# Designs tried in a protein design run: peptides against a protein of PDB entry 3OIQ. Part 55

Target 1, 212 residues: chain A of PDB entry 3OIQ
Amino acid sequence: KNRIFVSSSKDFEGYPSKAIVPVQFVALLTSIHLTETKCLLGFSNFERRGDQSQEDQYLIKLKFKDRGSERLARITISLLCQYFDIELPDLDSDSGASPTVILRDIHLERLCFSSCKALYVSKHGNYTLFLEDIKPLDLVSVISTISTKSTNSSKHSSSELISECDLNNSLVDIFNNLIEMNRDEKNRFKFVKLIHYDIELKKFVQDQQKVL

## One batch from the design tools (peptide; made by RFdiffusion4, then SolubleMPNN)

Design b1_p15_3_s4 (from b1_p15_3, 8 letters changed)
Fold by OpenDDE base, seed 4:
Structure b1_p15_3_s4 (fold): chain B 212 residues (1-212), chain A 15 residues (1-15)
Amino acid sequence: as target 1 above (212 residues)
Amino acid sequence: SAEDEELFSEVEDIK
């Protein structure tokens, strides 16, 4: 089955009420919810949705049914947090209680760009996104990708070109949304408050702000 | 498939 690229979580409003659809999107990691019974990852493109929270627009469920799936979920979280320099409590603590991890507003401290593959599963008007694959994206690579693709239309196959264009457009849209949030005095998001705020990111934001 | 029915059983209104 062809995987559908999703640019907005609103696209799911038009999806079938009883289906399994493989999807892909790019978003910022906004939350991590690991309990004894559930593992959820929240992602957002920060698309404007009125007065609603712009967080967790893509709520992704990890399978958490048995010790094997729980272990995979914990490993996934650990690897993501290691990649993004997110401090976690030791998930392997010999205290027979599975550590609870609840992180919110991750985007206020770190831009955690992620390419996600998920299964959209719908039933009775509700849906759940199940994680199939996650690829963390390096911020420098994201910045370079946005900066270079404004100039190079190279003729690759039509199907690969569409996927790359969709990815880039989504990355640009995310940055544009973050720039708008940064300009809003009421918004908590500020680029200068990011732990990894550097000269490269500063320059990129300043250059993007001139186009908006 | 049995896997599809399992996935359909796990659909939650994650609010």
Scores: peptide ipSAE 0.406, ipTM 0.882, DockQ to the pose 0.634
Fold by OpenDDE base, seed 1:
Structure b1_p15_3_s4 (fold): chain B 212 residues (1-212), chain A 15 residues (1-15)
Amino acid sequence: as target 1 above (212 residues)
Amino acid sequence: SAEDEELFSEVEDIK
C-alpha cells in the first residue's frame, strides 16, 4: 500500500471514515504523555490555525494494552529522550509503580525533528494515529538538507520514496513557522531560549530570516 | 483482518 506523505494535519479532515491509511509526516516533538493506561506523543509543524494551540497537531498513540506493548512504548520513549537529550525520571524504578511522564512544550527548549510513520485509523467520525515507526532527525542534518537544495536525487527504489522534495518542503515550512513565532513578541517560542542554541543554528536562522 | 478490527476497536475520541 502506498504511504501518503502528510504536509498538514488538516489533511485528516478530508480523510475517509472507517479506513486504515498508512501515512508519514515530519514534525517537531511537542509533548510526551505516558500514564498507567496511555502512551501518546504530540507533534507539530506549527502551521497557523487561528487562536488554537499550535502544539500536538499530530497526536500519535503507541499501543499500550499488555506488558509487551507497554515495554515497547517505554523503550521507544526512553530512546527518543536519550537521542534528544530530554531528561526523564528513571523508568526502571524497582517500585512497582509505572512512572508517569507528562512533558509539554518540548519545542520551547529543544527542536526535536522527527520523521513519523503512522496508521490513520478512523471510525464513527473519529480517528487515531498509531505509531508504526519513528526516526529522530539530527538538527545539523536538517539544516544541511535545507541549505543544500538537493539536486542529487539518488535513484533509490521508486515505491517507498517519499519525495525528497516533500520532506525538504516540510522542513522549510517548519523553520518558516518557527521564524514567524520568534518574531511575534506574544509567542513564547524564541530561538535564543533553546538549550542547544549554537552559532550554526544562529547563522542558519539569520540567513533564513533574510529570505522571508 | 483481525488486526484491522483490533485497530478499529482502539479508536478513541482524542479531543
Scores: peptide ipSAE 0.406, ipTM 0.881, DockQ to the pose 0.660
Fold by OpenDDE base, seed 2:
Parts: C-alpha cells; sequence; structure tokens
Structure b1_p15_3_s4 (fold): chain B 212 residues (1-212), chain A 15 residues (1-15)
C-alpha cells in the first residue's frame, strides 16, 4: 500500500471510516505516556487551531497487549529518550510494578524532531494511529536541511517515495510555528528556555525571523 | 486479515 505523507493532523478529518491507511508525518515529540496497560506518544507541528492546545496533535499508540509488545514499547521509549537526552525516571525499579512514565510539554525544554510511520485505523467515526516506525531527527541535521536549499535528489529508490520536499516543507512549517509561539508573550514556548539553545540555533532562528 | 481485525478492535476514541 502506498504510504501517505501527512502535513496536518486535520487531514484525518477527511479520511475514510473503517479503513487502514499507512501514513507518515514529521513533528515534534510533545508527550510520553507509559502505564501498565498503555503506551502513547504525543506529537505536534504546532499548527494553529484557534484557542485549542497545540500539544498532542498526533497521538500515536504503541501496541501494548502482551509481554512482547510491552517490551518493544518500553525499548522504543528508552531509545527515544536516550537519543533526545530525556531523563526518564529509573525504569529499573526492582519493585515488580512496571514503571509509569508521564512526560508532558517536552517541546518546552527540547526540540525532539521525529519522522513517524503509522497506521491510521478508523472504526465507527473514531480513529487510532498505531506506530509502525519512528526515526528521531538530529536538530543540527534539521537546521542544515532547511538552510541548504539543496534539491539533492538522493536517488534512494525505495518505493516509499516520501517527497524530500514534503519533509522539508513540514520542517519549515514547524519552525515558523515555533517562531510565532516565541513571539507570543502568552505562549509558554521560548527558544531561550530550551536546554540545548546554542549559537547555531540562535542564528538559525534569527535568520528565519527575517523571512517571516 | 486477522491482524486487521485486531487493529480494528483496538481503535479508541483518541480525539
Amino acid sequence: as target 1 above (212 residues)
Amino acid sequence: SAEDEELFSEVEDIK
């Protein structure tokens, strides 16, 4: 089945009922919810939705039904948190209770760009996005990709034709949205409050602000 | 498929 690139979580409002559609998007990780029975990842591109919260625009479910799926979910969370330098509470507590992890507003401290592959599954007017694959993106690489107008058509001939243009456009849109949030005095997001705020990010933001 | 039926059974109201 052809995978659909999704630029907005509003696109799902037009999606068919009782369907399974492979999708892909790029967004910032905003939340992690791991309990004894459920694992969810929240993502956002911070698209303006009136007065609604811009968090968790893409709520992604990990399978969590058996010991195998639970283990895979925990490993996925651990690897993501390790990649983004997100401090997890010690998952190794010898108390046979599975550790509960609830992280919110991750984007206020860290820009965790992620390319996600998911299954859109709809039934009775509701849908769930099931995680198929996740690729964390390095911020320096994201900045470089946006800054280099490089139409380097890397001929990666895999039948998953994600337009490099769609990825780049989504990354630009996310940064533009973050710049708008940073300009809003009422918005909690500020670039200067990011733990990894450096000279490179500062310069990039300043250069992007001149285009907006 | 049996896998599709499983996925359809797990659809939650995630709005």
Scores: peptide ipSAE 0.406, ipTM 0.883, DockQ to the pose 0.731
Fold by OpenDDE base, seed 3:
Structure b1_p15_3_s4 (fold): chain B 212 residues (1-212), chain A 15 residues (1-15)
Amino acid sequence: as target 1 above (212 residues)
Amino acid sequence: SAEDEELFSEVEDIK
């Protein structure tokens, strides 16, 4: 089956019942929920949805049913957090107690851009997104990619069916949404409150604000 | 497949 690029989590409202659909999206990591029985990742593109929460628009389940899947989930969380400089308690504690990790509102402190591959699985009008693959994206690379969109369609090989255009458009949309949130006095999100807020990000935001 | 039936069994309303 061809993988579908998803630009909005509203797209799932039109998806078939009792289906398995491979999907891909890009979004910001917003939450991590690791317990003894569950592993969930929340993502958002911060698309305005009326009065609905803009957090956890994409809720991704990691398989967590046996020691092998639990280990893989814990390793995935550890590597993701290491990449984004998110402090976690030691998940390998000798005490045999599985550490509980509940992180929320990650986007208020760090912009954790991630390209996710998932299986959309639907049943009885409900759906779950199961993680297949995750690629963390470097913020400098994201900024560079958005800024350079004007010149070189380098012919990278046609084998990844998801157009570089779809990824880049979604990254632009996320930044535009963040700029709108930053302008809203009622919104908790502010670029200046990010731990990694630097001169490069400041300049990029200022330049994007002139186009909006 | 057996794998598909497993995935369908793990669908939760997480909302």
Scores: peptide ipSAE 0.404, ipTM 0.882, DockQ to the pose 0.658

Design b1_p15_4_s1 (from b1_p15_4, 5 letters changed)
Fold by OpenDDE base, seed 1:
Structure b1_p15_4_s1 (fold): chain B 212 residues (1-212), chain A 15 residues (1-15)
Amino acid sequence: as target 1 above (212 residues)
Amino acid sequence: MLTMDNDNEELDELA
């Protein structure tokens, strides 16, 4: 079954009822919500939606119905946080209370680019996105990918791979949205407040700002 | 228009 690349989380508002659709998107990790009964990851591409919050545009559910799925969800969060240098409380506390983790506004401190595969599931006018796979993306690799005009569309007509163009376009759109947020004095997002703000990111942002 | 619902047990059974 072909996986659909999603460029906007608004697309889901028009999706079929009573459907199961494999989807894929790229976005920034914005939130982590782990409670006793639920595990969610929030992502955003920061598309302008009028007066609505630009956070958690893609809210992705991890299965959390039994001890096996709960363990998998906790491991997934731990590995993701280790990759992005996000500090978590010890999830393995010998005290039989599962630790609650609520992190918000992750994008204000770290640009956590992620390629997500999810299952869109809809019924009775509602939908949920279930995580199938997550690939964290290195920021240096993202910057390199955008900066290299990939003139090498080697048309490997493999009927299952996302167009490198769709990924690159979405990464450019995210950076453009972040540049607009950085220019807005009312917006809390500022590149200079990122913990990992270096000379390379600074130069890249300055070069992209000249094209917008 | 579909709405996101993360508390729907019926959707959890379909995944």
Scores: peptide ipSAE 0.497, ipTM 0.940, DockQ to the pose 0.908
Fold by OpenDDE base, seed 2:
Structure b1_p15_4_s1 (fold): chain B 212 residues (1-212), chain A 15 residues (1-15)
Amino acid sequence: as target 1 above (212 residues)
Amino acid sequence: MLTMDNDNEELDELA
């Protein structure tokens, strides 16, 4: 089955009932919720949703039904946090309680761009998104990709009909939304508060702000 | 309109 690129998490409100649909999106990691019973990753593209929180627009469930899936979830979280330089509370508490990790507002400190493959599963008017794959994206690579306007349709011969244009458009939309949030005095998001705020990101944001 | 539900066991069985 072809994987569907999703530009908005609102698209799921109109998705088929009783369906299993492979999807892909790009978004910022906003939250991590790891407990004894579940693992969720929150993502957002910060689309305006009225007075609703712009966080966790994509809540992605990791399978957490057996020791194997729990281990995979924990490894996934650890690897993501290592990649993005996210401080996890020491998972090695000698207390035989599985470490609980609840991180929120990750985007206020770090821009964690992620390409996610998920399974949309719906039944009885409800849906869940299950993580199938996650690729963390390097911020410098994201900035370079947006800046170069890469018209290089490299025909990578994967049967994934996801246009490089859809990915790039979503990355641009995320930055535009972050720029709007940064301009809003009521919004907590500020680029200058990012731990990794450097001269390159500063210049890129300043150049994008002139186009908006 | 579909609603997101992350605590639905019936959806967990389909994954």
Scores: peptide ipSAE 0.495, ipTM 0.939, DockQ to the pose 0.894
Fold by OpenDDE base, seed 3:
Structure b1_p15_4_s1 (fold): chain B 212 residues (1-212), chain A 15 residues (1-15)
Amino acid sequence: as target 1 above (212 residues)
Amino acid sequence: MLTMDNDNEELDELA
């Protein structure tokens, strides 16, 4: 089955009630939930949904049913946090207690852009998203990609090409949503509060604000 | 309308 690019997590409300659908989206990491029995990653594109929370619009489950899947989940979390400079407690604690990690509002301190592949699984009017693959995106590369309308479609090979246009449109939409949140005095999100707020990000935001 | 459910063991068996 072809993988579907998802631009809004509202799309899942219209999905089949009994299906397995491979999906992909781009969003910001907003939360990490690791317990003894579950591993969840929250993501958002901050699409306006009326009075609904803009946090955790994509809640993705990692398989956590045996020692092998638990280890893979912990390694995935560790590598993701290492890439984004997110401080985690030591997950390998000699104390035999599985460390519980609950991080929320990650986007208030760090812009953690991620390209996610997931399985949409539905039955009996409920659905879950299972993580298949995650690619962290470098912020400088994201800014460069949005700023340079790449006229160079380098034909890189093989069968899972999400449209470079779909990725770029989603990245632009996320930044536009963040700019709107930054302008809203009631919103906690402010670019100047990001730990990695630099001259490049400042300039990019100032240039995008003139187009909106 | 479909609802997200991360506690459904029947969905975990299908993945």
Scores: peptide ipSAE 0.492, ipTM 0.939, DockQ to the pose 0.917
Fold by OpenDDE base, seed 5:
Structure b1_p15_4_s1 (fold): chain B 212 residues (1-212), chain A 15 residues (1-15)
Amino acid sequence: as target 1 above (212 residues)
Amino acid sequence: MLTMDNDNEELDELA
């Protein structure tokens, strides 16, 4: 089955009421919800949705139905947090109780760009997105990718691969949305409050702000 | 319009 690239999580509201569709998107990690019974990752592109929270536009469920899937979920969370330098409570506490992790507003401190593969599963007017694969994206690589591709509109290559254009367009849209949020005095998001705010990110934001 | 439901066991069985 061909994987569909999704640029907006609103697309899922119009999807078939009984389907299994492999999807892919790129978004910022906004939340982590790990309990004894479920594991969710929240992602957002910060697409404008009226007065609704722009967080958790993509709530992705990690399979959490047996000890093997639970272990995989915990390892996935641990590896993501290690990659993004997110402090987690020790998941390996000898106390036999899996620690509850609830992190929100991750994007206020860290830009955690992630390429996600998921299964859209729908039945009876409801849907869930199940994580199949996640690739954390390096911010320097994201900045470099956006900065270099403004000049090469060359080659229709008709290959059923998620177009490198779709990924880049979504990354640009995310940054544009973050710039708008940064300009809004009511929005809590500010680039200067990011823990990893450096000269490179500063320069990139300043250059993107001139194009918007 | 479809709604997201992360607590639906019937969806968990399909994954």
Scores: peptide ipSAE 0.496, ipTM 0.939, DockQ to the pose 0.886

Design b1_p15_4_s2 (from b1_p15_4, 5 letters changed)
Fold by OpenDDE base, seed 1:
Structure b1_p15_4_s2 (fold): chain B 212 residues (1-212), chain A 15 residues (1-15)
Amino acid sequence: as target 1 above (212 residues)
Amino acid sequence: MLTEDNDDEELDELA
């Protein structure tokens, strides 16, 4: 099935009012919403949308309809948080009460780059994005990928891979948007406030700032 | 617009 790479969450405004479309995007994790009835992940590219919030531009639903899907959603959240070093309350509390987790503005403390595969499902002009797959991306690997101008288009055969260009362009656009936010005195985002802010990230940001 | 309230059970059955 041809999966569509999505560079902007605005692309969904042009999508059919009744469809099932496999999509893929790369974005920063901005929120986690786990309740008794739903599990949502928020992502953003921080594209400027006028006066609208730049968080949760991609709201991704995890299936949460039975004990099996609930367990899978909880495991997915736990593994994602372990990868990004996000502290969660113990989800395994013997109290029979499903712990509620609401994390917002994750990008203010950690850059959680994620490659997401989802199903766009629409009916009557409303749509939902269902998570199919998530790959967390290591920040050092993201920085290296942007810094190395892709001179090695190894022509690995035309099966199911995002063009390296689409991924790289989206990663560059995210960093450019973060640089603009960092320059804005009114914006809460600052690179120096990231828990993982190191010499490598500092140098990369300083070098990217000279191109903008 | 994705609203937090797209708890459309009918979309959940289609996925």
Scores: peptide ipSAE 0.102, ipTM 0.795, DockQ to the pose 0.513
Fold by OpenDDE base, seed 5:
Structure b1_p15_4_s2 (fold): chain B 212 residues (1-212), chain A 15 residues (1-15)
Amino acid sequence: as target 1 above (212 residues)
Amino acid sequence: MLTEDNDDEELDELA
């Protein structure tokens, strides 16, 4: 089955009430919910959705049915947190209790860009997104990708691979949404409050703000 | 709304 690139989590409202559809999106990691019984990752593109929270627009479930899937989920969370420099509570507590991790508002401190592959699974009009694959994206690489590709929209290569255009457009849209949030005095998001706010990100944001 | 309560065990069985 061909994987569908999803630019908006609203696209799922139009999806079949009974389907299994492989999807891919790019978004910011907004939340981590790891308990003894479930593992969820929240992602957002920060698309305007009226008065609804712009967080967790993509709620992605990690399979958590058996010891093997639980272990894979925990390793996935650990590796993501290590990559993004997210402090986890010590997973190594000698108390044989599985550590609970509940992180929210991750985007307020760190821009954790992620390319996700998931299965959309629906029944009776409800759906769940199951994680198949996740690739963390380096912020410098994201900035470089947006900055360099503004000039080369001229190669139709017909291959059924998710267009580099779709990925780039979604990355631009995310930054545009973050710029709008940064301009909104009511929004908690501010680029200057990011732990990793550097001269490169500052310059990029300033340059993007001139185009908007 | 993706509610945290899509604990539909039936959707879990399909993955």
Scores: peptide ipSAE 0.100, ipTM 0.793, DockQ to the pose 0.470
Fold by OpenDDE base, seed 4:
Structure b1_p15_4_s2 (fold): chain B 212 residues (1-212), chain A 15 residues (1-15)
Amino acid sequence: as target 1 above (212 residues)
Amino acid sequence: MLTEDNDDEELDELA
């Protein structure tokens, strides 16, 4: 079955009430919820949804059914946090209690761009997104990809490749949404408050702001 | 409305 690229989490409102659909999206990591019984990752593209929180627009469940899946979830969280320089409590504490990790508002300190593959599973109109794969994206690589908008739409008409255009458009939309949030005095998000705010990101944001 | 509490187990069996 072909994987569907998802540009908005609203797309799931049109999905079948009973289906299994492989999906892919790009978003910012906004939350991590690891407990004794569940592991969830929150992602957002910060699409405006009225007065609702723009966090966790994509709530992704990691399988957490047995010690093997729990271990895989913990390793996934550890590797993501290592990649994004997110400080975690030691998950290996010999205390026999699985450490609880609850992080929210991650995007206020770090832009954690991630390409996610998930399985949309629905029954009775409810759905869950199960993580199949996650690729953390380097911010410099994201900035370079957006800046190098290759007008080379080489029409490789293979219905199996998620268009590089869809990925690039989603990355642009995320940055545009962040620019709007940064301009809003009521919004807590500010680029200058990011721990990794540098001259490159500053210049990129200033150049994108001239187009909006 | 993400119903966090009761439908999760049945969806978990399908994945």
Scores: peptide ipSAE 0.101, ipTM 0.787, DockQ to the pose 0.448
Fold by OpenDDE base, seed 3:
Structure b1_p15_4_s2 (fold): chain B 212 residues (1-212), chain A 15 residues (1-15)
Amino acid sequence: as target 1 above (212 residues)
Amino acid sequence: MLTEDNDDEELDELA
């Protein structure tokens, strides 16, 4: 089956009540939930949904059925956190207790852009998203990609079935949503509170704010 | 409806 690019987690409201659909999206990492029995990743594009929380719009489950899948989940979390400079407790503690990690509101301190491949699995009108693949995106590369959209479609035929346009549009939409949140006095999100807030990000946000 | 209780073990068997 072809992989479907998802621009909004509302798209899943129109999905079949019994299906397996390979999907892909880009979003910000918002939460990590690792326990003895499960591993979940929360993501958001911060699309406005009325009175609904803008956090964890995409809840992604990692397989956690046996020691092999548990180990893979822990390694995935460790590598993701290493890439984004997220401090984790040592997951290899000699104490024999599986470390519990609960991180929330990650986007308030760090913009963790991620391209996710997942399986949408539904039954009886409920669904779960299972992680298939995750690619962390570098913020400087994201900013550069959005800024350069004005010159040269060099057709590099990457055999990925998802258009470079869909990814780039979703990245723009996320930044526009973050700019709106930053302008809202009631919203906790502020660019100046990001640990990695630098001159480049400041300039980019100021330039995007003039277009909106 | 994202129920926090989507520990539907039956969805886990299908993946």
Scores: peptide ipSAE 0.098, ipTM 0.788, DockQ to the pose 0.517

Design b1_p15_4_s3 (from b1_p15_4, 6 letters changed)
Fold by OpenDDE base, seed 4:
Structure b1_p15_4_s3 (fold): chain B 212 residues (1-212), chain A 15 residues (1-15)
Amino acid sequence: as target 1 above (212 residues)
Amino acid sequence: MLTMDNDDEELDELA
């Protein structure tokens, strides 16, 4: 089955009931929720949704039904947090109690761009998104990808390749949304408060602000 | 309109 690129989490409101659909999106990691019973990753593109929180627009479930899936979920979280320099409590604590991790508003400190593959599963008017794959994206690579308008339409006609255009458009939309949030005095998000705020990101934001 | 539900055990069995 062809994987569908998703530009908005609102698209799921129109998805079929009783379906299994492979999807892919790019978004910022906004939350991590690991308990004894569940593992969720929150992502957002910060699309404006009225007065609702712009975090967790894509709430992705990791399988957490047995020791094997629990271990995979823990490893996934550990690797993501290592990649993004997110401080976690030791998940391997010999204390027999699974450490609870609840991180929110990650985007206020770090821009954690992620390309996610998920399985949309629906029944009885409800849906869940299950994580199939996650690729953390380097911010310098994201900035470079947006700045170098990839005119290379390499027509790799494999039905599995996301259009480079869809990825680039979503990355641009995320930055535009962050720029709007940064301009809003009521919004907690500010680029200058990011731990990794550097001259490159500053310059990129200043250049994007001139186009908006 | 479909709603996101992460506590639906029946969806967990389908994945």
Scores: peptide ipSAE 0.420, ipTM 0.921, DockQ to the pose 0.903
Fold by OpenDDE base, seed 2:
Structure b1_p15_4_s3 (fold): chain B 212 residues (1-212), chain A 15 residues (1-15)
Amino acid sequence: as target 1 above (212 residues)
Amino acid sequence: MLTMDNDDEELDELA
């Protein structure tokens, strides 16, 4: 089945009931919820949703039904946190309790761009998104990709009908939304509060702000 | 309108 690129998490409101649909999106990691019983990753593109929180627009479930899936979930979280330089609370509690990780508002400290493959599963008017794959994206690479306006449709012969244009458009939309949030005095998001705020990101944001 | 539910065990069985 062809994977569908999703530009908005609102698209799921119109998705079929009783369906299994492979999807892909790009978003910022906003939350991590790892407990003894579940593992969730929150993502957002910060689309305006009225007075609703702009975080966790894509709440993605990791399979957590057996020791194998739990281990895979924990490894996935560890690798993501290592990649993004996210400090996990010491998982080494000498108490034989599985370490609980609850991180929120990750985007306030770090821009964790992620390309996610997920399985949309719906039944009885409800849906869940299950993580199939996650690729963390380097911020410098994201900035360079947006800046170069890469018209290079490199025909990478993957049977994935996801246009490089859809990915790039979503990355631009995320930055535009972050710029709007940064301009809003009521919004907690500020680029200057990012731990990794450097001269390159500063220049990129300043240049994008002139187009908006 | 479909609602997101991450605590629906019936969805977990389909994954």
Scores: peptide ipSAE 0.399, ipTM 0.916, DockQ to the pose 0.898
Fold by OpenDDE base, seed 1:
Parts: C-alpha cells; sequence; structure tokens
Structure b1_p15_4_s3 (fold): chain B 212 residues (1-212), chain A 15 residues (1-15)
C-alpha cells in the first residue's frame, strides 16, 4: 500500500471518515505526553492557522494498552530523548508508579526534526494517528540537505520511496515558518535561545532570511 | 470535517 506524504496536518480534516491510511510527514517535535494511560508525541511544522496554537499540529499516539506496548512506548521515548539530548526523569524507578512525563514547547530550546510514519485511523467523524516508525533527523544533515540544491533527482522510480523533493520542500517550509516566528516580537520562538545555537545554524538562518 | 480524538477507545482497537 502506498504511503501518503503529508505536507499539512489540515489535510486530515478532508480524509475519509472510515479509513486506515498509512501516512508520513516531517515535523519538529513539540511535546511529549506520557501518563499512566497514554503516550502522545506532539509535532508541528508551524503552519499559520489564524489564532490557533501552532504547537501539536500532529498529535501522534503510541499504543499503550498492555505492559508490552507500554514498555515499547517508554523505550521509544527514552531513545528519542537520548538522541535529542532531552532530559527525562528516570523511567525505570523501582517504585511501582510509572513516572508521568509532560514536556511542552520543546522547539523553544531544541529543533528536533523527525521523519514520522503513522497510521491514520478514522471512524464516526474522529481520527487518530498511530506511530508506526520515527526517524530523528540530525540538524546538520537537515541544513546540508536544504543548502545542497539536489540537482541529482536520480529518478529511481521505486514505487515506495517518498520523493526527496517532498521531504526537502517540507524542511524548507518549516525553516521559513521558524524565520517568520523569529521575526515576530510577540512570538516566544527565537533561534538565539536554542541550546544548540551555533555558528553554522546562525549562518544558515542569516542566508535563508535574505531569500524571504 | 474530521476531528482528532485520542480518547476514542474504538480507534485504538482498529490500529
Amino acid sequence: as target 1 above (212 residues)
Amino acid sequence: MLTMDNDDEELDELA
């Protein structure tokens, strides 16, 4: 079954009311919500939605119905946080209370680019996105990918690979949205407040700002 | 228009 690349989380508003659709998107990790009964990951591309919050535009559910799925969810969160240098409380506390983790506004401190595969599931006018796979993206690799005009569309007509163009366009759109947020004095997002703000990111942002 | 619902147990059974 062909996986659909999603450029906007608004696309889901027009999806079938009773379907199971494999989707993929790229976005920034914005939130982590781990409770006793749920595990959710929030992502955003920071598309302007009028007066609505730009956070958690893609809210992705991890299966959390039994001890096996709970363990897998906790491991997934731990590995993701280790990759992005996100500090978590010890999830393995010998105290039989599962630790609650609620992190919000992750994008204010770290740009956590992620390529997500999810299952869109809809019934009765509602939908949920279930995580199937997550690939964290290195920021240096993202910057390099945008900066290299890939004139090498080697048309490997493999009927299952997302166009490198769709990924690159979405990464550019995210940076453009972040640049607009950085220019807005009312917006809390500022590149200079990122923990990992370096000379390379500074130069890249300055060069992109000249094109917008 | 579809709405996101993460509390629907019936969606959890379909995944």
Scores: peptide ipSAE 0.407, ipTM 0.918, DockQ to the pose 0.906
Fold by OpenDDE base, seed 3:
Structure b1_p15_4_s3 (fold): chain B 212 residues (1-212), chain A 15 residues (1-15)
Amino acid sequence: as target 1 above (212 residues)
Amino acid sequence: MLTMDNDDEELDELA
């Protein structure tokens, strides 16, 4: 089956009630939930949804049913946090207690852009998203990609070409939503509160604010 | 309308 690019997590409300659908989206990492029995990653595009929380619009489950899947989940979390400079407690604690990690509101301190592949699985009017693959995106590369309308479609041959346009449109939409949140006095999100707020990000935000 | 449920064990068996 072809993988579907998802621009909004509202799309899942219209999905089949009994299906397995491979999906892909781009979003900001907002939460990490690791317990003894579950591993969840929260993501958001910060699409306005009326009075609904803009956090955790995409809640993705990692398989956590045996020692092998648990180890893979812990390694995935560790590598993701290492890439984004997110401090985690040691997940390999000699104390035999499985460390519980609950991080929320990650986007208030760090812009963790991620390209996610997932399986949409639905039954009995419910659905879950299972993680298949995650690619962290470098913020400088994201800014460069939005700023340079790439006129160079380098034909890299792989049979899973998500449109470079769909990725770029989603990245633009996320930044536009963040700019709106930054302008809202009631919103906790502010670009100047990001740990990695630099001259490049400042300039990019100032230039995008003139177009909106 | 479909609802997200991460606690449904029957969904875990399908993945």
Scores: peptide ipSAE 0.419, ipTM 0.920, DockQ to the pose 0.917

